# Ledger of designs, part 89: peptides against a protein of PDB entry 3NZW

Target 1, 212 residues: chain A of PDB entry 3NZW
Amino acid sequence: TTTLAFRFQGGIIVAVDSRATAGNWVASQTVKKVIEINPFLLGTMAGGAADCQFWETWLGSQCRLHELREKERISVAAASKILSNLVYQYKGAGLSMGTMICGYTRKEGPTIYYVDSDGTRLKGDIFCVGSGQTFAYGVLDSNYKWDLSVEDALYLGKRSILAAAHRDAYSGGSVNLYHVTEDGWIYHGNHDVGELFWKVKEEEGSFNNVIG
Target 2, 222 residues: chain B of PDB entry 3NZW
Amino acid sequence: QFNPYGDNGGTILGIAGEDFAVLAGDTRNITDYSINSRYEPKVFDCGDNIVMSANGFAADGDALVKRFKNSVKWYHFDHNDKKLSINSAARNIQHLLYGKRFFPYYVHTIIAGLDEDGKGAVYSFDPVGSYEREQCRAGGAAASLIMPFLDNQVNFKNQYEPGTNGKVKKPLKYLSVEEVIKLVRDSFTSATERHIQVGDGLEILIVTKDGVRKEFYELKRD

## One batch from the design tools (peptide; aimed at target 1 G48)

Design b2_p28_8_s2 (made by RFdiffusion4, then SolubleMPNN; from b2_p28_8, 16 letters changed)
Fold by OpenDDE base, seed 2:
Structure b2_p28_8_s2 (fold): chain B 212 residues (1-212), chain C 222 residues (1-222), chain A 28 residues (1-28)
Amino acid sequence: as target 1 above (212 residues)
Amino acid sequence: as target 2 above (222 residues)
Amino acid sequence: SLLEEIARLRALYEEASKDNPALREWEL
């Protein structure tokens, strides 16, 4: 898996691959690794598929309950804390989760929290999470600027996942791309890695380790 | 060392059409290299136009199917005989599986039916409880043989329009029930030839708006 | 301890499924 999220002047970009594996077996190329908790809040998945899917769905329910009880949307800080507290209760039991909680509230603005099954909870501007994270960081860190245009930021997110899909055997399938703004998240499509690779190679003159 | 898990072999396959879905399984049940039964059905009609199979360790599979059938019963009781939707069934099965997160059911689960718009639906589950809706899925012993075939024949992977120099992919389209059944039969006959844990019989459950229909075909018995 | 027992059970599952991808947990 490779997931990433970063803040920039235009909000948050979230990009993820879609491969699931069972050892050397590619179990699926079409897994949804982003949960749309509400129109302003996303969760990303890395680690055990069942652990992430089950508990992030549970988190969605908790966020909805908050909204019903408090008559306001839950903060990104509070949502991430709920998940962090949950995994802490299971500390040592063998849960495998690397998640990012990304969203917008009027109080916080665009916000990203990293939460993993070790109990780590971090607020930050840039995270890459998964087996391909170092490959994504290589591209993302080299090109990241706060002042990126929305178009450039979207491309950078997509391109970083593509780089990881190219080098990490456990990442691939497609890129699912999101842009989070004050008006909520916007889905920017599913981009097949096979097609995207050749397109990018041609347009950039990149990936010269592969004969075209 | 003690091993609480067994493997009873077999293979299952689900394919969703436009307004139908199929779930098929062979009827062979084995332990190690011994055939326990040549006709032990593993695909079940669970009511509400939902068919289910949990393939792997048969004891775990049977337990899971029984629990789900019971869940359907209680759903009707609690919700004034409301029909359980396929997506709700999938969520319920996730909870059944994940309830044993620390000692999983040793099965690969597939369900098939129609979604609330009348479209064919197939959901597959890992042993711990993650699930995904897909157009097709193979499970069990010969999954590694069949799944690539389904990628090619259902999802048209690696197929391109003639005369386009590989630039235009073959467009996705739904297959007819006849085409799907043919693919299922070809998949299982091929798997039977190459895998000792697959054979004897093939049972196909077809779900349409009119209900569940069953078809049976002989497979090789060697 | 409970955690040790959980770890033992997990190890049994992983050992049983290591050569059977159809019965392995999906990883992201």
Scores: peptide ipSAE 0.623, ipTM 0.931, DockQ to the pose 0.885; fails the geometry check
OpenDDE base, seeds 1, 3, 4, 5: peptide ipSAE 0.587, 0.592, 0.620, 0.570; ipTM 0.907, 0.909, 0.923, 0.894; seeds 1, 3, 4, 5 fail the geometry check

Design b2_p28_8_s3 (made by RFdiffusion4, then SolubleMPNN; from b2_p28_8, 14 letters changed)
Fold by OpenDDE base, seed 2:
Structure b2_p28_8_s3 (fold): chain B 212 residues (1-212), chain C 222 residues (1-222), chain A 28 residues (1-28)
Amino acid sequence: as target 1 above (212 residues)
Amino acid sequence: as target 2 above (222 residues)
Amino acid sequence: SELEEIARMRELYEEASADNPSLQEWEL
C-alpha cells in the first residue's frame, strides 16, 4: 500500500493506491483505501484490510453520533483521538493500522492526523503511509511547495503514488485522488496505474529504466 | 500440538451479471489426500435472494453460514419482514467474521445477489471480515488458477481492440447468463484437471429477480 | 497471558495459511 496526504495553500490532497495483497498474491487491484466519513472528513487505510475497514467504519459511526448529539460536525482532532484511543485499547493484540484522518472544520481549517496501531497520533502537513511510503516521499518531498496550484498539487499526489506503484510490489492497481477544501472533499477520479504510467513516461520523458 | 486449523479443499466462484449473479462451488470435501465426500454442497440459499459460500475449513464455513441465516431471521423480526439488502448482508457478515478477529473462521467467504437497483452483486470477504464488491471472485484451492482466467474473461484484462496496436483496451461489457455459466463450467473443469482438491460435482446458484435457480454438473472424480 | 495466547494463535494461523492465499488476511 501507498497512501499520502499533504496540506498546501489550496487545502489537502489525498492520494492512495488500490492494491491488496495476501503474501505474494495480489488479492485485489480495486480496493477502496479511502473512507468518506462525511462530506468534510476522510480516512485512509494501510495495514490489515479488515482492521482498517472495520474500525474506520466504526469511526464513521462515532462521528455521526457526535454530530447528532452535539449538533455540530466533529473536529478532525477529536475524530483522530477517538480512533487513537480505540487502537490503544488493543495495543499488543496485533492490530495493524496506518491511517490518516483528513478533513476541514471552520475551527481547525484543513487538518491531517496520522494514527497507527502502535498508538502514535501525529498532526502534520505531509504524510506518506504504507510499504511504498519511501518511494512516494522521494517524489513528493522533491516537488512539494506550500504555494502549489490545485492542478499541480493534484498531479503531484497522483505522480507520487505512481512512483510508489512502480517500485513497490505491494502497491498498484489505480490511484484514487481527492482534494479537500472548505466546501468539502472532491473526488478526482480513479487512475489506472498501467495507463497512467505510459502517459506520464511519454509526457515527462521519465521512467527511463523501462524501455518504451 | 493442538492445531485448530484444517482445510477441506474445494473451490468457489462468484460472477455478477447485469441483472443476475452466480455463485458456484464444487462438491468435493477432502482432508489431506482423502476424499470425505463427493457430494457435500457448500453454496447455500440464505433467503432474501442472497446466496453464500464460506470455503476452507468446512466446520467453520457451516457455522458462519448458520449464523448468517439466523441473522437474516432476526433482521426480519426486528424490521417488520423487510428484505435484507445485499450491502447490509455484507456488513453483517463482516461483523460475524471480525467478531472472531483473534481466532478467525478459517474460510474465504463469497456472497452473491442483486443490489437495490436490481444489478448483479458479488461480495468477497477475507477470513477476518474485510470485504469488497467485485464483478467476479474465485476462492479456495484453485483460486490462484481461476482468478487470472476470470480477470481475462470477465474483466477483459490484457485484451485490446484489433488493429489498435494495443492502444485501445477491449471495452467492458456484461456477460449473458449463458456466457457466465459457460465460464464457470470451463473454470471448474480446468481446475479439476490440475488440482486434487477440486472435482466430483459442480453446483451453480443463479440469482435473478425471479429468485434462486440451481444447476448441477458432473466433474471428474479422479 | 491473554496477549501471549493471542500471539500464539496468530502464529498458528499464519503457519496454517502460509501456502493458501485464499485463506490469508488481506493486507493494504
Scores: peptide ipSAE 0.606, ipTM 0.928, DockQ to the pose 0.923; fails the geometry check
OpenDDE base, seeds 1, 3, 4, 5: peptide ipSAE 0.601, 0.593, 0.600, 0.591; ipTM 0.918, 0.912, 0.920, 0.909; seeds 1, 3, 4, 5 fail the geometry check

Design b2_p28_8_s4 (made by RFdiffusion4, then SolubleMPNN; from b2_p28_8, 15 letters changed)
Fold by OpenDDE base, seed 2:
Structure b2_p28_8_s4 (fold): chain B 212 residues (1-212), chain C 222 residues (1-222), chain A 28 residues (1-28)
Amino acid sequence: as target 1 above (212 residues)
Amino acid sequence: as target 2 above (222 residues)
Amino acid sequence: SELEKIAELEKLYEEASADNPSLRRWEL
């Protein structure tokens, strides 16, 4: 898996691959690794598929309960804390989760929290999470600027996942791309890695380790 | 030494059509190299136009199916005989599986039916309850042999339009029930030839708006 | 301990499912 999220002047970009594996077996190329918790809040999945899917779905329910009780949307800080507290209760039991909780509230603005099954909870501007994270960081860190245009930021997110899909055997399938703004998240499509690779190679003159 | 994990072999396969879905399984039950039964069905009609199979350790599979059938019954009781949707069934099965997260049911689960729009639906589950809706899925002993075949024949992977120099992919389209049944039969006959844990018989459950139909075909018995 | 028992079962599961991808948990 490779997931990433970063803050920039235009909000948050979230990009993820779609491969699931079972050892050397590619279990699926079409897994949705982003949960849409509400129109302003996303969760990303890396690690055990069931652990992430089950508990992030549970988190969605908790966020909805908060909204019903408090008559306001839950903060990104509070949502991430709920998940962090939950996984901490299972510490040592073998849960495998590397998640990012990304969203917008009027109080916080665009916000990203990293939460993993070790109980780590971090607020930050840039995270890459998964087996391909180092490959994604290589591209993302080299090109990241706060002042990126929305178009450039979307491309950078997509391109970083593509780089990881190229080098990490456990990442691939497609890129799912999101842009989070004050008006909520916007889905920017599913991009097949096979088609995207050749397109990018031709347009950039990149990936010269592969004969075209 | 204590080993709670056994494998009774067999293979299962689900394919969704436009307005139908199929779930098929062989009828061989095996332990190690000994055939326990040549006709032990593993695909079940669970009511509400949902068919289910949980392949792996047969005792775990049977337990899971029984629990799900009971869940369907209770759903009707609690919701004034409302039909359980396939997506709700999938969520329920996730909870059944994840409830044993730390001592899992040793099974690969597939369900098939129609979604609320009347479209064919197949959901597959890992042993601890992650699930995905897909157009097709193979599970069990010969899954590694069949799944690539389904990728090619159902999802048209690596197929391109003639005369396009590989630039235009073959467009996705739904298969007819006859085409799907043919693919299922070809998959299982091929798997039987190459895998000792697959054979004897093939049961195919076909779900349409009119209900569940069952077909049976003989497979090789060697 | 309970955690040790869970770890033991996990090890047994990994060993048992090593040759059958259909029975392995999905990883992202």
Scores: peptide ipSAE 0.583, ipTM 0.919, DockQ to the pose 0.919; fails the geometry check
OpenDDE base, seeds 1, 3, 4, 5: peptide ipSAE 0.581, 0.571, 0.577, 0.563; ipTM 0.913, 0.907, 0.911, 0.900; seeds 1, 3, 4, 5 fail the geometry check

## One batch from the design tools (peptide; aimed at target 1 T21, target 2 D126)

Design b2_p29_1 (made by RFdiffusion4)
Pose (drawn by RFdiffusion4):
Structure b2_p29_1 (pose): chain A 212 residues (1-212), chain B 222 residues (1-222), chain P 29 residues (1-29)
Amino acid sequence: as target 1 above (212 residues)
Amino acid sequence: as target 2 above (222 residues)
Amino acid sequence: AKELKLENWSTRFPDHIFEMAKEYLEQEE
């Protein structure tokens, strides 16, 4: 698994791979590691497939309950805390999740929270989570500028997940892109590494190792 | 010490067609190197046009299928006999499985039917509720032998248009019920050849808008 | 028998369930 989300001039970019594993067994290449909590809230998934899916779906129901009760969209900070506090209650029981809660509110602007099963909760501009996180950091950190165009930022996030899908035996499948503005999240497609790799290699001239 | 889990072998397979779906499984049940039964059904019609199989530790698989069938019964009781759609059944199974997160049903579960548009549907589950909708899925002992074959023959993976210099991928035309039954039978004869826990018989449940049909085929008994 | 069960469960279960099942087998021994 490789997931990343970063803030910049144009809002937030979220990118994830879609590989699921059972050890060295590729269980699936077509899993959705991003959950659309609501029109302005996204959650990313890494770790235990069932823990992430179950608790992030549950988080969505908790956020919706907040809107009905307060007649107002839940903040990114509060939404990430609900998950952070829930996971903390289970500390020591073996839950396994590296998560990112990304969204936009007038009150907070573009906002990213890293939340994991250890109970750690961190607000930040850039996060890469999962077995492939360091591979994504390598490409993302060395090309990141706050002033990236929406187009360039979307590409960097996509390219970073691609770098991780190439080097990490436990990452791959396809790349799912998202862009977050004050009007909510915009889905930017599912890019199969099976074609995305060769295309990027030709057009970019990178991945100069692998023989084509 | 006591081990609450055992391994009863078996292999299951699910393929979704445009307007049908199939869920197949061998009828052999095993413990270690012995055969408990050559015919012990492992794929079930649970009503509302849903077939399911929970493969792995059979006691857990039976408890789960029994609990789900009772769940469909109560769904009717509590919702004015409304039909439980396959997507709804999948989310329901997720909660049943995750409910035992700390003492799991040790099973790999697959269900099949039609979605609300009448299309074929297959869902597969992790032991603790992780699930996804798919075109096909192999589960159980020979899953590692069969899933690669299905990626090739069902989803045409790694296959290209001849003479296109590997540029044009083989189109994803869709399989008929006849072509699917062939892939299923071949899959199980192959699995019976290479995996010692697969054999004796093959039972397929076909699901269409008209309901659930069953077909049975003998397999090698060695 | 234990080796056969571990081979089958290694691709059937995710890492945490597989390590828990392996611990049960070791405890059974």

Design b2_p29_1_s1 (made by RFdiffusion4, then SolubleMPNN; from b2_p29_1, 18 letters changed)
Fold by OpenDDE base, seed 2:
Structure b2_p29_1_s1 (fold): chain B 212 residues (1-212), chain C 222 residues (1-222), chain A 29 residues (1-29)
Amino acid sequence: as target 1 above (212 residues)
Amino acid sequence: as target 2 above (222 residues)
Amino acid sequence: SRELRLAVWSHMLPRRVFERYRALLDAEE
């Protein structure tokens, strides 16, 4: 798995691969590793699929309850704290979660929190999470700047996942790409890794170690 | 050491069509190398145009299906006989599975039906309740044999136009009910020839706007 | 279709069994 999120002048880019593995086998190439919690909030999934899917969906319900009670959209900070508190209650029970909670509120601006099953909760500008994270960081960190255009940012997210898919056997399939703005998240499609690889190789002259 | 789980073999297969869905399973039930039954249905009509199968440890599968059927009844009671949607059913099943997160049902669960737009829908679950909506999914003993084929024929993952050197994908084409049924029959026939845990009979439940239809076909007995 | 059936069999069946089924299919058409 490789998931990433980064904030920039245009909001947040979220990009994830879609491969699921069981041992040395590819179990699926079409797994959805982003949960659309609400129109303004995304959660990413790394680790145990069931743990992430169940609790991030639960988080969505909690966020809705908050909005009903407080008559205001929940902050990204508060949403991530709810999840963090939940996993803390299960500390030592064996949950496996590496999640990013991404959103854009008027008060906070574009905001990303990393939350994992070890009880870690971090606010940051850039996170790559999963077995391919190092490969993604290699591309993302080298090309990241706050002033990226939306187009360049989307491409960078996609390209970073591609790098991970190329090197990490546990990552691949396709890239699901999101742009989070103040008006909510926008899905920017599913991009097949194979097609993307050859396109990038041709256009950039990258991946010269692969002939075929 | 004690293992509370058994493996009763078998294979299940779900395919979503344009305005229909099918869920199929063989009827063989085994323990190790002994056939317990040659006709033990494992695909069930749960009401509200939802069909369900949970393949693996049969006792767990039966328990899960019963619990889901009960949940459907309760849903009707609580919501003035409102029809349970397939997506809500999937969420319900997730809760049932994840409720046993630390002592899981040893099953691969697939449900099929129509979504709220009348389109075919198949949902597949792991033992602890993660799920995805898919066009097709095979589960059980012969899943590893069947699924790659389905990816090619149903999902068109590996189909390209001739002469394009793999650059142009073939357009998506929905299969008819008849084509899907034939595909399922051929898949199970082939699986029976390759795998000892599959055989005896094939039961196919077809979901359309008109309801659930059942078909039965004989498979090889050895 | 014939092509679809052959694809299923070629993918899943042992070669010996595939040849048998192909022969049966040819006899039906």
Scores: peptide ipSAE 0.215, ipTM 0.757, DockQ to the pose 0.019
OpenDDE base, seeds 1, 3, 4, 5: peptide ipSAE 0.000, 0.021, 0.000, 0.005; ipTM 0.689, 0.717, 0.703, 0.682; seeds 3, 4, 5 fail the geometry check

Design b2_p29_1_s2 (made by RFdiffusion4, then SolubleMPNN; from b2_p29_1, 16 letters changed)
Fold by OpenDDE base, seed 2:
Structure b2_p29_1_s2 (fold): chain B 212 residues (1-212), chain C 222 residues (1-222), chain A 29 residues (1-29)
Amino acid sequence: as target 1 above (212 residues)
Amino acid sequence: as target 2 above (222 residues)
Amino acid sequence: SVELKLETWSHMLDRKTFERYKALLEAEK
């Protein structure tokens, strides 16, 4: 698994692969590792698929309840805290979760929180989460700038996942790409890793270790 | 050491078509190397054009299906006989499975039906309730044999347009009901020849806008 | 954790998978 999110001048880019595994087996190549909590909030999935899917969907319900009661959009901080509090309640029970809660509120601006089942909650500008995270960081950190254009930022997210998918056997399938703005998230499509690989290799001359 | 789980073998297969869906399963029930039954249906019509199978430990599968059927009844009661959508059904099943997260149902669950737009839908669940909508999924003993075949025949994942040097994938084309049935039959026939836990009979449930149709085919009995 | 993989319990409920599930259940206990 490789998931990433980063803040830039244009908001937030979220990019994830789509491979799920069961030990050494590829269980699926088409898993949606981004949960659309609401039109303004995204959650990413790493760890136990059921744990992430169940509780992040639950989180969506809690966020909706908040909005109904308080008559305002829930903050990213508050949403991530709800999930963090839940994880604390299950500490030691064996949940496996590594998630990023991403959103854009007027009050907070573009905001990313990392939350995991070990009890960690972190606010940050750049996160890569999963078995392929080191490979993603290698590309992302090398090319990251706050002033990236939306186009360049989207490409960087996609390219970082591709790098991870190439090196990490537990990452692959396709890249799902999102851009989060003040007006909500925008889905920027599903990109097959195989097709993307050949395209990038041809255009950039990258991946010279593969003789096609 | 006490093992609360058994393995009753068998294989199930779901395929979503354009305006239909199919869920199939063999009828063999086995413990170890002993055949318990040559005709034990494991694919069920749960109402609202939703068909379900939970393959693995039969006792768990039966329990889960019963709970889901009850859930459908309660849904009708609470919502003035509103039809349960396939996506809502999937969510409900997730809750049933995840409710036993620390003592799971030892089953691979697949449901099939039509989505709100009338398109074929197949949902597959792991034992603890993670689920995904897919075009096709095999589960059970022969899943490892069948899935690669399905990926080729249904998803065309490894098929490329001629003359493109493997750069252009073939477009996905929907299969007809007849083509899907043939594919299912061929899959199970092959599985029966290669795996001792699959055989005897094949039951196929076909979901269309007109309802659920059942078909039965004989498989090898040895 | 650097080792987080999106992991499902195997859809392939063969004997090997069953043994793996048992092992996972034992590890959670």
Scores: peptide ipSAE 0.298, ipTM 0.888, DockQ to the pose 0.131
OpenDDE base, seeds 1, 3, 4, 5: peptide ipSAE 0.007, 0.008, 0.026, 0.008; ipTM 0.745, 0.791, 0.817, 0.780; seeds 1, 3, 4, 5 fail the geometry check

Design b2_p29_1_s3 (made by RFdiffusion4, then SolubleMPNN; from b2_p29_1, 15 letters changed)
Fold by OpenDDE base, seed 3:
Structure b2_p29_1_s3 (fold): chain B 212 residues (1-212), chain C 222 residues (1-222), chain A 29 residues (1-29)
Amino acid sequence: as target 1 above (212 residues)
Amino acid sequence: as target 2 above (222 residues)
Amino acid sequence: SIELKLEVWSHALDKKLFEKYKELLKAEE
């Protein structure tokens, strides 16, 4: 798995691969590793697929309840804290989760929290999470600037996942790409890794180690 | 050394068509190298045009299917006999599976039906309730043998347009009911030849807007 | 097990490994 999120002048880019494994078996190439919690809030998934799907969906329900009770959207800080508190209650039980809660509120602006099953909760500008995270960081950090255009930021997110998919056996399938703005998240499509690879190789002259 | 789980073998296969879905399973039930039954159905009509199979440890599978059927009844009771949608069914099954997160049902679960737009739908679950909607999924003993074949025949993976030097993929198209049935039969025939835990009979449930149809075919008995 | 995994590594990044991968990626460009 490779998931990433980063803040820039245009909001938040979220990009994830779509491979799931069972041991050495590639079980799926089409897993959705982003949960759309609400129109303004995304959750990413790494670790145990069931743990992430179940609890992030549960989180969505809690966020909806908050909206109904308080008559306002839940903050990214509060949403991430709900999840963090939940996983903390199960500390030692064997949950496996590495998630990023990404969203935009008027109060907070574009916000990213990392939450994992070890009880870690971090606010930050750039996170890569998963077995391919180091490969993603390699591309992302080398090209990251706060002042990226939306187009360049989207490409950078996509390109970073591609790098990870190329090198990490546990990452692959496709890239799912999101842009989070003050008006909500925008889905920017599913990009097959194979097709994307050849396109990038041709256009950039990258991946010269591959012939064909 | 206590092991609460058994493996009763078998294989299941779901394929979603354009306006139909198919869920198939062999009827062999086995423990180790001993055949317990040559006809033990493992694919069930659960009502509301939803068919379900949970393959692996048969006792867990039966329990899960029973619980889901009960959930369907309760849903009707609570919602004035409203039809349970396939996506809601998937969510319900996730809750059933994850409710036993720390003592899981040892099964690979597949359901099939039609989505709210009348399109074929297949959902696959791991033992603890992660799920995905897919065009096709094999589960059980021969899944590793069948899935590559399905990827090739249903999703046209690794098929390329001639003259493109392997750079342009062949476009996807829907299969007819007849083509899917043939594909299922061929898959199970091949699986039976290669895996001892698959055989005896093949039961296929076909879901359309008109309801659930059942077909039975004999497989090799050794 | 047939349980699906979305493999996770620690959020902590080995700086040395990170720099190595940066170099490898640059070489591919």
Scores: peptide ipSAE 0.116, ipTM 0.760, DockQ to the pose 0.023
OpenDDE base, seeds 1, 2, 4, 5: peptide ipSAE 0.013, 0.031, 0.027, 0.025; ipTM 0.674, 0.751, 0.749, 0.749; seeds 1, 4, 5 fail the geometry check

Design b2_p29_1_s4 (made by RFdiffusion4, then SolubleMPNN; from b2_p29_1, 17 letters changed)
Fold by OpenDDE base, seed 2:
Structure b2_p29_1_s4 (fold): chain B 212 residues (1-212), chain C 222 residues (1-222), chain A 29 residues (1-29)
Amino acid sequence: as target 1 above (212 residues)
Amino acid sequence: as target 2 above (222 residues)
Amino acid sequence: SVERKLEVWSHMLDGKLFERYKELLKAEL
């Protein structure tokens, strides 16, 4: 898996691959590794598929309950804390989760929290999470600027996942791309890694280790 | 070392069509190299046009299917005989599986039916309850042999339009019931030839708006 | 609760078996 999220002047970009594996077996190429919790809040999935899917779905329910009870949208901080508190209860039990809670509230603005099953909860501007994270960071960190245009930011997110998919055997399938703004998240499509690879190679003259 | 799980072999296969879905399984039940039964059905009609199979350790599979069937009954009781949707069924099965997260059911679960729009739906589950809606899925002993074939024949992976120099992928197209049945039969026939844990018989459950139909075909018995 | 149920079952599977099960059968992202 490779997931990433970063803040920039235009909000948040979230990009994820879609491969699931069981050992050396490619279990799926089409897994949705982003949960749409509400129109302003996303969760990303890395680690155990069932752990992430189950508990992030549960988180969505908790966020909805908060909205119903408090008559306000849950903050990104509070949502991430709910998940963090949950994983603390299971610390050492063998849960495997590497998650990012990404969203926009009027109070917080665009916000990203990293939460994992080891008990880490971090607020930050840039996170790459998964087996391909180092490859994604290599591209993302090299090209990241706060002042990126929305177009450039979207491309950078997509391109970073592509780099990881190329080098990490556990990442691949497609890139799912999101832009989070003050008006909520916008889905920017599913991009097949195979098609994207050849397109990018041709346009950039990159990936010269592969002879076309 | 103590192993609480058995392996009863077999293979299952789900394919979603436009307005139908198919779930198929062989009828061989095996332990090690001994055939326990040549006809032990493992695909079940669970009501509400939902068919289910949980392949792997048969004791766990049977337990899971029974629990799900009970869940369907309780759903009707709690919701004034409302039909359980396939997506709600998937969520319910996730909870059943994940409820045993630290002592899992040793099964690969597939369900098939129609979604709320009347379109074919197949959901597959890992042993601990992760699930995905897919166009097709193979599970069990011969899944590694069948799944690549399905990717090619159902999803048209690695197929290109003639004359495009590999630039244009073959467009996705729904298969007819007859085409799907043929693919299922061919898949299991091939699997039987290459895997000792697959054979004897093939039972296919076809879900349409009119209900569940069952078909049976003989497989090689060696 | 699901949480209580998970705790009850957590001790029934030894670490080696669980790791093997996770590796071979569980989907990983």
Scores: peptide ipSAE 0.238, ipTM 0.776, DockQ to the pose 0.048; fails the geometry check
OpenDDE base, seeds 1, 3, 4, 5: peptide ipSAE 0.200, 0.217, 0.193, 0.198; ipTM 0.767, 0.768, 0.770, 0.756; seeds 1, 3, 4, 5 fail the geometry check

